Peptides against a protein of PDB entry 6IDX. Designs and how they scored, part 37

Target 1, 380 residues: chain A of PDB entry 6IDX
Amino acid sequence: KELAKLSADVTFATEFINMDGIIVLTRLVESGTKLLSHYSEMLAFTLTAFLELMDHGIVSWDMVSITFIKQIAGYVSQPMVDVSILQRSLAILESMVLNSQSLYQKIAEEITVGQLISHLQVSNQEIQTYAIALINALFLKAPEDKRQDMANAFAQKHLRSIILNHVIRGNRPIKTEMAHQLYVLQVLTFNLLEERMMTKMDPNDQAQRDIIFELRRIAFDAESDPSNAPGSGTEKRKAMYTKDYKMLGFTNHINPAMDFTQTPPGMLALDNMLYLAKVHQDTYIRIVLENSSREDKHECPFGRSAIELTKMLCEILQVGELPNEGRNDYHPMFFTHDRAFEELFGICIQLLNKTWKEMRATAEDFNKVMQVVREQITRA

## One batch from the design tools (peptide; aimed at target 1 A133 E144 N324)

Design b2_p16_5_s3 (made by RFdiffusion4, then SolubleMPNN; from b2_p16_5, 5 letters changed)
Fold by OpenDDE base, seed 3:
Structure b2_p16_5_s3 (fold): chain B 380 residues (1-380), chain A 16 residues (1-16)
Amino acid sequence: as target 1 above (380 residues)
Amino acid sequence: SMQERLDSVAKSLRSK
């Protein structure tokens, strides 16, 4: 106990480390010997002293043995561990993951996100905080190939729903530390959109052009009687599609692919449009057809609006920015749905379309409408 | 790189 308290002092820590004291603490953990009458209390103080000593940055985290890692991971993965040991073990694992890529690899083999999810279902907010902190550390240190798998594990309805129901909607006020970890998790989740936001459409890519054609098909061919004979020549079809792309509100209605060559928002805007068209088809068709039937120059250009709205949402949500220390501004809304960004887009595009009508806007008012919509989104 | 940025953030998160 006194060692754990004194270990916070850098002078004491330096002297104790120079006496190989930290090696003695690691060996106590490695031994796993439950034979002592006060083993749990002694272990909790040992783990506290170890953390405080390591936080001075005098000793490399790579000094720890695989046996030490397995013991600490065991305290997180085994049922019926003392809460004080569990808390310190989560904090040690977080620090190990953050400090060493070699330790990350070893820890990722010993623990699963599924095991960490069990620690979110408890009433103890400190345990919940350290469990999310370790998830965030694992997410941050994951190789790019595994980062998408962790994102998919977050998008696993289970982790998101557990955070929503047991943390955010819990019967306790959210502490600053928990709010920070929720903010970090949100930022790391939105950073997965950065790749698509910075991906330019290739106007020569047929698969990408087929997505734009699918947007046209969903808007215009879903209501058209199948009786329109397939027989009109290829050029008349191209001219027909140019009209349809104008009705969809693309800036380049001759080649809509050119509207997605600007980054940001690049292909992320097309992903949002396709999500709206497939998941909220009635809303998509209504927005497109309502504006396409107007001859009064008060049509809201859906394609242009969707691109600029996607860019605006990326700016508001700081997509591609790393989590900042001391921020704790998380949005509970992003824990309500697996595709929360695309759902937010679907809400905001309806708000934009409504605001456009209320303002009786024309194409010249576009930037004014976008400014009003930005103010409406940022006040919500 | 994205990894260097992530390592920088992981380093800053350790300094608190």
Scores: peptide ipSAE 0.027, ipTM 0.497, DockQ to the pose 0.499
OpenDDE base, seeds 1, 2, 4, 5: peptide ipSAE 0.000, 0.007, 0.006, 0.007; ipTM 0.314, 0.436, 0.458, 0.450; seeds 4, 5 fail the geometry check

Design b2_p16_5_s4 (made by RFdiffusion4, then SolubleMPNN; from b2_p16_5, 5 letters changed)
Fold by OpenDDE base, seed 5:
Structure b2_p16_5_s4 (fold): chain B 380 residues (1-380), chain A 16 residues (1-16)
Amino acid sequence: as target 1 above (380 residues)
Amino acid sequence: SLEEKLLSVAKSLRAK
């Protein structure tokens, strides 16, 4: 207990480390001594002293043995561990993951996200916070392939559901520390959109062009049999499509594929448009047709608006940026749906269309409308 | 024991 308190002092820590004290602490944990195993309080103070000593940055985290990692991971994986041991073990694992890629690899072999989810199904918000913090650390330090696997896995859907039901909809107010970890998880989840945000459309890729054609089909030909092969379009059909792409509000209504060559938002804007058109078809058709029938120069250009809104949402959500330690602004809605970004886009595009009408905007007012919409989204 | 070593280190540091 006194050692744990004194370990927060840099002068004491330096002298203790110089006396191989940190090595002795690690060996005590590694040995699984009966004293530490039978006296949870003593083990808790040992782990506290270890953390406080390591937080001075005097000793590299790479000094930690695989036996130590296994012992700490064992405390997290055991269903009946003392809460005080569990908290400190989660914190140690988090620090190990954050400070050493070598330790990350070893920890990722010993602990699964599924095991950490069990620690979210408790009434103790501190345990929940440390469990999410470790999940966030594992997510942050995972190689790209593993991050995508974590995001696409059933585990991530289950994680969101458990967080929603046991943390966000819990009977206790969310503390600042938990709010920060939820923010971090949100940022890390949205960073998975970076690849699509930075993917340029290839105007020569027929499959990508077929998506734009499908947007046109859904908007204007919803009852028409898809059997009319796109290939036999006479010059009159090409001219018809150019008119339809103008009505869809593309900037390049001759070749809408060119609107998706700029990154950001690249292909992510097309993904959002296609999601809206398929999942919220009535909303999509309504927005497009309401503006396509306007001859008063107050038409909202859907295609341009969707692209710029996608870019704006990426900026607001800081897609591609690391989480900031000072922030705790999380959005509960991102835990309610698997495709929360596309759902947010669907809400915001309706807000944009409404704001455009209310402002009686023209194409010259586009940037003003976007600024008003930005203010509305950031205040919501 | 490792515990005795830890106590020895801690005792030495309290004496400074």
Scores: peptide ipSAE 0.023, ipTM 0.537, DockQ to the pose 0.021
OpenDDE base, seeds 1, 2, 3, 4: peptide ipSAE 0.019, 0.021, 0.013, 0.022; ipTM 0.522, 0.507, 0.449, 0.515; seeds 1, 2 fail the geometry check

Design b2_p16_6 (made by RFdiffusion4)
Pose (drawn by RFdiffusion4):
Structure b2_p16_6 (pose): chain A 370 residues (1-223, 234-380), chain P 16 residues (1-16)
Amino acid sequence: KELAKLSADVTFATEFINMDGIIVLTRLVESGTKLLSHYSEMLAFTLTAFLELMDHGIVSWDMVSITFIKQIAGYVSQPMVDVSILQRSLAILESMVLNSQSLYQKIAEEITVGQLISHLQVSNQEIQTYAIALINALFLKAPEDKRQDMANAFAQKHLRSIILNHVIRGNRPIKTEMAHQLYVLQVLTFNLLEERMMTKMDPNDQAQRDIIFELRRIAFDAETEKRKAMYTKDYKMLGFTNHINPAMDFTQTPPGMLALDNMLYLAKVHQDTYIRIVLENSSREDKHECPFGRSAIELTKMLCEILQVGELPNEGRNDYHPMFFTHDRAFEELFGICIQLLNKTWKEMRATAEDFNKVMQVVREQITRA
Amino acid sequence: SKRRRDQARAAEEARS
């Protein structure tokens, strides 16, 4: 108890650390008997002292043994133990992950998505905060080529709705540190879109060109002389600036292939809305048609700007958009809503092709004021 | 806080 008190003082901590005092603590956790049942209080003070000592930055986090790591991960992976032990255990794992790629790899193997998510269902906000913090730490430290798989795994176990039901709509008001972790989670989540945003279409890749053909087919085949007239104009009546080679329009980064993903999502998941928008504007040879392809690409880019896809998380922000915690595909759903808004605003302005940038500005103002 | 600084640093490293 006394060690937990004094270890926050650097003057004391240095003395204790210079006698390998941290090893006394790690050895106790690695091999001490009945720690959770008979000595939980002692164990809580031990973990408090350990974290306080490590927070002085005198020694590397890489000093910890695999045995110590496994024991701490064990306290998190178990059907919940004492709250004080769990809080400190989650905090130790977060610090290990943030401070070492090697420790991240070992910890990612010792704890499951389900075990972490289950700790969000406790009524204690600090336990919830550290759980989200550990999840954020794993995302921050995951290799670029593994982060998407991790996101899918957490999504399949309902991380989003558990946060919505147990944190955002929970009884206890969200305090500043929890709000910060929600902000970081949202930033990391939006940043999963960044690679596709910056990926150019290969116009010479037939498979990618066939995606645009399929987009056009879904809409034009819902319309016979009128259908034929649409197809004779290649992709003009789908609204692409490059009428003959729309794949070229997707070389603009941002938004790149993310725009294509959004269009395909709208067509497949919301086929009636997609058909309505395209057919209201595919036979319009007055200058008043709203160009779908051009509008979708620019809207995708605008949403990426508004939501700050690609921005790094920082210390100063605690903001988040709560509605993104209400749908597994909230970004794509937002695209669909905004493309309908864009078409409504276009018609309200009796807009022509020359008004394209003005309409996009009004839409930007509508979205950002909402 | 330390946690926030660590998270910010880790993000910068991950980006580089």

Design b2_p16_6_s1 (made by RFdiffusion4, then SolubleMPNN; from b2_p16_6, 9 letters changed)
Fold by OpenDDE base, seed 5:
Structure b2_p16_6_s1 (fold): chain B 380 residues (1-380), chain A 16 residues (1-16)
Amino acid sequence: as target 1 above (380 residues)
Amino acid sequence: SKRAKAMEQAAKEAAA
């Protein structure tokens, strides 16, 4: 206990480390010897002292043994561990993951996100905070190939539901530390959109062109049997498609693929349009047809609007920005749905279409409408 | 916090 208290002092820490004191603490953990009277209390103080000592940055985190890692991971993976040990073990693992890629690799082999989710199902907000902090650390340090898999696991209804129900909708005020960890988790989740946001459409890719054609089909041919393969477009069919792409509100009516070559928002805008068209088909068709039936200059260009709205949402949500210290502004809405970004897009595109009508906007008013919509979104 | 600084540093390293 006194060691744990004194370990916060840099002078004491320096002298204690110089005497190999930290090695003694690591060996106490590595031994796993439950034979000591008050083992749990002693271990909790040992882990506290270890954390406080390591926090001085005098000793590299890479000094820890695999046995130490396994013991700490064991305290996190076991269903019945003393709360004080669990909290400190989560904090140690977080620090290990953050400070060393080598330790990340070892820890990622010893623990699962599923095990960490169990620590969110508790009333102790400190444990919940450190569990999310460790999840965030693992997410941040994950190789690119594994990051999407982790994100998919986080997008799992279970983790989102647990965070929503046990953390966000808990009967306790969210402390600043928890709010920060929720912010970090959201930032890391939004950063997965960055790849799509920065992906240019290839106008020569047939599969990508088929998505644009599917948007046209859903809007105008929804009652027609999909068995009418887009046969060799006679000049009349090409002219028809150009008209349809104009009615869809693409800027390039001849080759709508060109509208998706700008990054941001690149392919992410097409993903949002396709999601809207497939998941909210009635809403999509309504928006398109309301504007396509207007022979006045007051049509809202859906395609252009969807692209610029996607870009705007990326800017508002700071997609591609890394989490920073001192931020704690999280959006509870993003824990309510697995496709929360696309759902937000679907809400915002309806808001845009409404605002366009209310303003009696023309194509010349486009930027003014977007500014009003931005203000509406940021106030909601 | 020192952990927050470690996260910020890890974030910078992950962006590099």
Scores: peptide ipSAE 0.056, ipTM 0.794, DockQ to the pose 0.894
OpenDDE base, seeds 1, 2, 3, 4: peptide ipSAE 0.050, 0.047, 0.047, 0.050; ipTM 0.787, 0.784, 0.784, 0.788

Design b2_p16_6_s2 (made by RFdiffusion4, then SolubleMPNN; from b2_p16_6, 9 letters changed)
Fold by OpenDDE base, seed 1:
Structure b2_p16_6_s2 (fold): chain B 380 residues (1-380), chain A 16 residues (1-16)
Amino acid sequence: as target 1 above (380 residues)
Amino acid sequence: SLRARRMEEAAREAAA
């Protein structure tokens, strides 16, 4: 206990480390000597002292053995561990992951996200906070391929559900530390959109062009059998499609694919439009047809609006930016659905369409409408 | 916090 307290002092820590004291602490953990009287209390203080000593940055985290990692991981994976040991073990694992890519690799082999999710199903908010902190560390340090796998995995869906139900909708006030970890998790989740946000549409890619055609089909041919594949369209069919793309509110009515060549938001805007059209088809059709039937200069250009809204949402959510220290602002809505960004887009595009009508906007007012919508989104 | 600083440092290293 005294060692744990004194280990917070840099002068003491330096001297203790110079005496190989930290090696003694690591060996004590590695030995796993459960037969000692007051083992749990002794271990809790040992882990505290170890953390405080390592926090001075005098010793590299790479000094820890695989046996040490396995012991610490064991304290997290075992169902009946003392809360004090569990807390410190989660904190040690977080620190190891953050400070060393080599340690990340070893820890990622020993611990599953599923095991960490189990620690979110408890009433102790401190345990929940350290569990999310470790998940965030693992997410941050994961190679891109593994980050994508983590995002797509059932574990991520389950994680969001558990966070929503046991943390956000819990009967307890969310502390600042938890709010920060939720913010970090949100930022890391949105950064997975960066690739699509920076992907330019290839106007010559037929598969991507077929998505734009599908948007047209859903809007204007919703009652027609999908079997009307765009056969070798006569010039009359091309002219018809140009009219339809104008009614959809694309800037380039001849080749709407050109509207998606700008990054940001690139292909992410098309993904949002397709999601809206497929998942919220009635809303999509309503928005498009309400504006396509207008012969007045007050039509809201859906295609242009969807692209600029996607860009604006990326800016508001700081997609591609790293989490900042001291930020605690998280959005509960992003834990309510697996496709939370696309759902947010669906809400905001309706808000944009409403605001456009209320302002009696024309195409010249486009930027002004977008500013008003930005203010509305940021105040909500 | 020390943790927040480590997260920021690790994030910078992961982005490099």
Scores: peptide ipSAE 0.023, ipTM 0.673, DockQ to the pose 0.882
OpenDDE base, seeds 2, 3, 4, 5: peptide ipSAE 0.022, 0.023, 0.021, 0.022; ipTM 0.678, 0.678, 0.660, 0.692; seeds 2, 3, 4, 5 fail the geometry check

Design b2_p16_6_s3 (made by RFdiffusion4, then SolubleMPNN; from b2_p16_6, 9 letters changed)
Fold by OpenDDE base, seed 4:
Structure b2_p16_6_s3 (fold): chain B 380 residues (1-380), chain A 16 residues (1-16)
Amino acid sequence: as target 1 above (380 residues)
Amino acid sequence: SLRARRMEEAAREAAE
């Protein structure tokens, strides 16, 4: 207990470390000697002292043995561990993951996100916070392939559900630390969009062009009588498509693919448009047809609006930015749906369309409408 | 450290 308190002092820590004190503490953990009276209390103080000593940055985290890692991971993976030990073990694992890629690899082999989710189903918010912190650390340090797997896995759906039900909708106020960890998790989740946000459309890629064609098909062919035989000449078809792409509100009516060559938002805008068209087809068709039927200059260009809105949402959500230690602003809505970004887009595009109508906007007012919509989104 | 205080507080809450 005294050691744990003294370990917070840099001078003491330096001297203790110089005396191989950390090695002694690690060996105590490694030995697993449950035979000592008050083993749990002793272990809790040992782990506290270890953390405080390591927080000075004098000793590399890579000094820890595999046996030590396994013991600490064991305290997290076993159901019947003292809360004080569990909390410190989660904190140690978090620190190990954050400070060493080698330790991350070893820890990722010893623990699963599923095991960490069990620690979210408790009444202790500190345990919940450290469990999310460790999940965030693992997510942050995971290689890109594993990071995507972590994001797509049943574990994340389950994680979101558990967070929503046990943390966000819990009967306890969310502390600043938990809010920060939820913010971090949100940021890390949105950063998975960065690749698509920075992917330029290739105008020569037929598969990508087929998506744009599918947007046209959903908007205009779903209601059109099949009787317009495919036989009208290739030139009339091209002219027809140009008209359709104009009605869809693309800037480049001849080659809409060119509108997706700017990054950000690149292909992410097309992904959002396709999601809207497939998942919220009625909303999509309504938005497109309401604007395509206007003979007045007050038509809202859907394609352009969708692209700029996607970019705006990426800016608001700070996609591609690392989490800031001073921030704790998270959005509960992002824990309610698997495709929360695309759903947010679907809400915001309707807001944009409404705002455009209310303002009686023309194409010249586009930037003004976008500014008003930005203010509306950021205040909500 | 802020962390040490939190750990000490959490240790107290866990002992209650």
Scores: peptide ipSAE 0.016, ipTM 0.522, DockQ to the pose 0.034
OpenDDE base, seeds 1, 2, 3, 5: peptide ipSAE 0.019, 0.006, 0.016, 0.019; ipTM 0.579, 0.390, 0.527, 0.603; seeds 1, 2, 3, 5 fail the geometry check

Design b2_p16_6_s4 (made by RFdiffusion4, then SolubleMPNN; from b2_p16_6, 9 letters changed)
Fold by OpenDDE base, seed 1:
Structure b2_p16_6_s4 (fold): chain B 380 residues (1-380), chain A 16 residues (1-16)
Amino acid sequence: as target 1 above (380 residues)
Amino acid sequence: SKRAKRMEKAAREAAA
């Protein structure tokens, strides 16, 4: 106990480390000798002292053995562990993951996100916070390929559901530290959209052009069979499509693919539009047809609005930015749906369309409408 | 917090 307290002092830590004291602590954990009287209390203080000593940054985290990692991971994976040991073990694993890519690899082999999710189903908000912090550390340090796998995995869906039900919808106020961890998880998850946000549309890619054609089909030919491939359309058919793309509110009515060549938001805007058109077809058709039937110059340009809204949402959600220490703002909606970004887009595009009407906006008012919508989104 | 600083550091290192 006294060692754990003194280990917070840098002068004491330096002397203790110079005496190989940290090696003694690691060996104590590695031995796993449960036969000692007050083993749990002794172990809890040992782990506290170890963390405080390592927090001085005098010793590299790479000094820890695989046996040490396995023991700590064992305290997290076992169902019947003392809460004090569990808490410190989660904190040690978090620190190991954050400080060393080599340790991340070893830890990622020893623990699963599923095991960490079990620690979210408890009433102790501190344990929940440490579990999310470790998940966030693993997510941050994961290779890009593994981050995508983590996002798509059932574990992520289950994680969101558990966080929503046991943390956000819990009967207890969310503490600042938990709010920060939820913010971090949100940022790390939305950063997976960065690839699509920075993917420029190729206007010569037929598959990408077929998506734009599908948007037209869903809006104007909803009863028509999708098998109407844009065959070698006569000039009249090309002229018809140009009219339809104007009615859809694209800036480039001849080649709407050109509107998706700016990054951000690149292809992410097209993904959002396609999601809206397929998942919320009635809402999509209503928005498009309501504006396409207007001859009064008060039409809301859906295509342009969708692109600029996607860009705005990326800015608001800080897509591609690193988590900031000082921020605790999280969106509960992030945890409500598997495709929360696209669902948020679907809500915000309806808000934009409503705001456009209420303002009696024209194309000249576009930026002003977007500013009002930004304020509405950030206040909600 | 010490934790938040560690994560911010790790995030900067992961982006480099």
Scores: peptide ipSAE 0.129, ipTM 0.833, DockQ to the pose 0.880
OpenDDE base, seeds 2, 3, 4, 5: peptide ipSAE 0.120, 0.119, 0.122, 0.123; ipTM 0.828, 0.829, 0.832, 0.830

Design b2_p16_7 (made by RFdiffusion4)
Pose (drawn by RFdiffusion4):
Structure b2_p16_7 (pose): chain A 370 residues (1-223, 234-380), chain P 16 residues (1-16)
Amino acid sequence: KELAKLSADVTFATEFINMDGIIVLTRLVESGTKLLSHYSEMLAFTLTAFLELMDHGIVSWDMVSITFIKQIAGYVSQPMVDVSILQRSLAILESMVLNSQSLYQKIAEEITVGQLISHLQVSNQEIQTYAIALINALFLKAPEDKRQDMANAFAQKHLRSIILNHVIRGNRPIKTEMAHQLYVLQVLTFNLLEERMMTKMDPNDQAQRDIIFELRRIAFDAETEKRKAMYTKDYKMLGFTNHINPAMDFTQTPPGMLALDNMLYLAKVHQDTYIRIVLENSSREDKHECPFGRSAIELTKMLCEILQVGELPNEGRNDYHPMFFTHDRAFEELFGICIQLLNKTWKEMRATAEDFNKVMQVVREQITRA
Amino acid sequence: RRALQEKAAEEARAAE
């Protein structure tokens, strides 16, 4: 108890650390008996002292043994133990992950997505905060080529709805540190879109060109003489600037292939809305048609700018858009809503092709004021 | 915590 008190003072901490005092603590956790049942209070003070000592930055986090790591991960992976032990255990794991790629790898193997998510279902906001913080730490430290798989795994176990029901709509008001972790989670989530945003279409890749052909087919085949007239104009009546080779329009980065993903999502998941938008504007040979392809690409880019896809998380922000915690595919759903808004605004302005940038500005103002 | 998270994010981005 006294050690937990004094360890926050650097003057004391240095003295204790210079006698390998941290090893006394780690050895106790590694091999001490009945710690959770008979000595939980002692164990809580031990973990408090350990974290306080490590927070002085005198020694590397890489000093910790695999045995110590496994024991701390064990306290988290278990059907919940004492709240004080769990809080400190989650905090120790977060610090290990943030401070070492090696520790991240070992910890990622010792804890499951389901175990971490289950700690969000406790009524204690600090436990919830550290749980989300550990999740954020795993995402921050995951290799670029593993982060997407981790996101899918957390999504399949309902991380989003659990956060919505147990944190955002929970009884306890969200305090500043929890709000910060929600902000970080949202930033990391949007940043999963960044690679596709910056990926150019390969116009010479037939498989990618066939995706555009399929997009056009879904809409034009919903319309006979009129259907023929649409196809004679290649992709003009689908609204692409490059009428003959629309794949070239997807070399603009941002938004790149993310725009294609959004269009395909709208066509497949919301086929009626996609068909309505395209057919209202595919036979219009007055200058008043809203060009779908050009509008979708620019809207995708605009949404990426508004939502700050690619921005790094920082210390100063605690903001988040709560509606993104209400749908597994909220970004794509937002695209669909905004493309309908864009078409409504286009018609309200009796807009022509020359008005394209003006309409996009009005749409930007509509979205950002909402 | 926040400084570490920002630092980790900057490192992860630089590694890309």

Design b2_p16_7_s1 (made by RFdiffusion4, then SolubleMPNN; from b2_p16_7, 7 letters changed)
Fold by OpenDDE base, seed 1:
Structure b2_p16_7_s1 (fold): chain B 380 residues (1-380), chain A 16 residues (1-16)
Amino acid sequence: as target 1 above (380 residues)
Amino acid sequence: MAKLQEEAAKEAAAAK
C-alpha cells in the first residue's frame, strides 16, 4: 500500500527501479494464482505499484515476461476476479498494448475481444471504461489486416450492441473518461472506411461501372430486371444513358466513373449511393425523380451532392485521423446500426435535398448549400 | 446528428 503510493513519486520510483524493485514486483505476479485467493489486496497494491512505476517511462515495457502477461491476462479472463485486480489488470494490459508492439502481439494471442465484452455487461462503469480502453488499444495497435478482421467480426456487432445497451442506455450518467473511450472507439471504427475513401474508381473496371449502371437502373427502370443490361449499347442508348446520368446529377454525364476518381471520398461515395439505392430504394428513387423532373435550374445534382456529402461526412467524423486526447464527443447513433455511416449518409442526403429546396438553390449555390448542411449536421 | 437520427426515425415510423 505504501509502495503503491510512493511509486507515484518520480524520485522514489527512480531509486526503487535502480534497486531492481520492479523485478521483485513482476516476480510476485509471476508466482501465480495462489496469491489471488488469500492476498487479493496485496496483489491489487502490487499491480498499482507496478503501473505507477512503469508510467514514469524509466523502464521499457518490453522487460515483462510472457509469464507476467499470462498472469495479467488470466486475471482479465477469469469470471470471479476481485474488481480492484481486474481494473489494474485491464490498465496494465492497455499500457502494454499502447507502449509495445511486441507486447500487443502476445496480448492479442491471450485475450479475445469476446472476453473483454463480458466486462461491459457489468454495473461498474470504471470496469466498462477500462475494458473499452483495452479494446481501443488493441484496435489502434492491430495491423491493418487484423483491424479489418476485428471490424468484420461478429464481435464488433455484438460489441456495439453491448455498449449501446449496457453503457449508453445505462441508467448512469456517462463520465468523461467513458465518453472519451466511446469517442476513441467511434474514431477507430470510422477509420475502417479510410481504405474505401482513398480507393479511386477505375473507369475501365467493368464491375465498378456496373454499379453506376445499377444506380441508373434503380432510379429509372425500377421494375426492370438487371439481366437486361444492354452489353452493346447503340449510340442512341449511350445518348439515353448520358441523359440519365445528367438527371442523376453526375458532373461527368458521359462517364460518371470519372466523378469517383477523386480521393477522398473515392469509392466510399459510390458505396453510400449503392447502399441508399438498395436499402432505402423508395427514398433514393424519390430524391432522384424529384430533381430529374425539374427543368427550372433548381435541380439538386444527386450524384455531385452524394460525393461532396460523403467527403464532408468523412471530414466531420475525422476519417483517417487518430483519436485526439481530451475529446469526448461521441454519437450514440453510430452504435445503433451495423452500417451506421451509410445510414447517416442516407439521413444527411435527405437533409441536403430538403435544404436545397428551401434555399431555392441553383448549381451556383452548391457550396453555400453544402456549408449550411455542414452546420446543420454538426449542430444536430 | 442525434436530432437528425431522431427525425429520420420518426419519418421512417410515420411512413410505415
Scores: peptide ipSAE 0.045, ipTM 0.758, DockQ to the pose 0.018; fails the geometry check
OpenDDE base, seeds 2, 3, 4, 5: peptide ipSAE 0.044, 0.044, 0.044, 0.044; ipTM 0.753, 0.755, 0.753, 0.755; seeds 2, 3, 4, 5 fail the geometry check

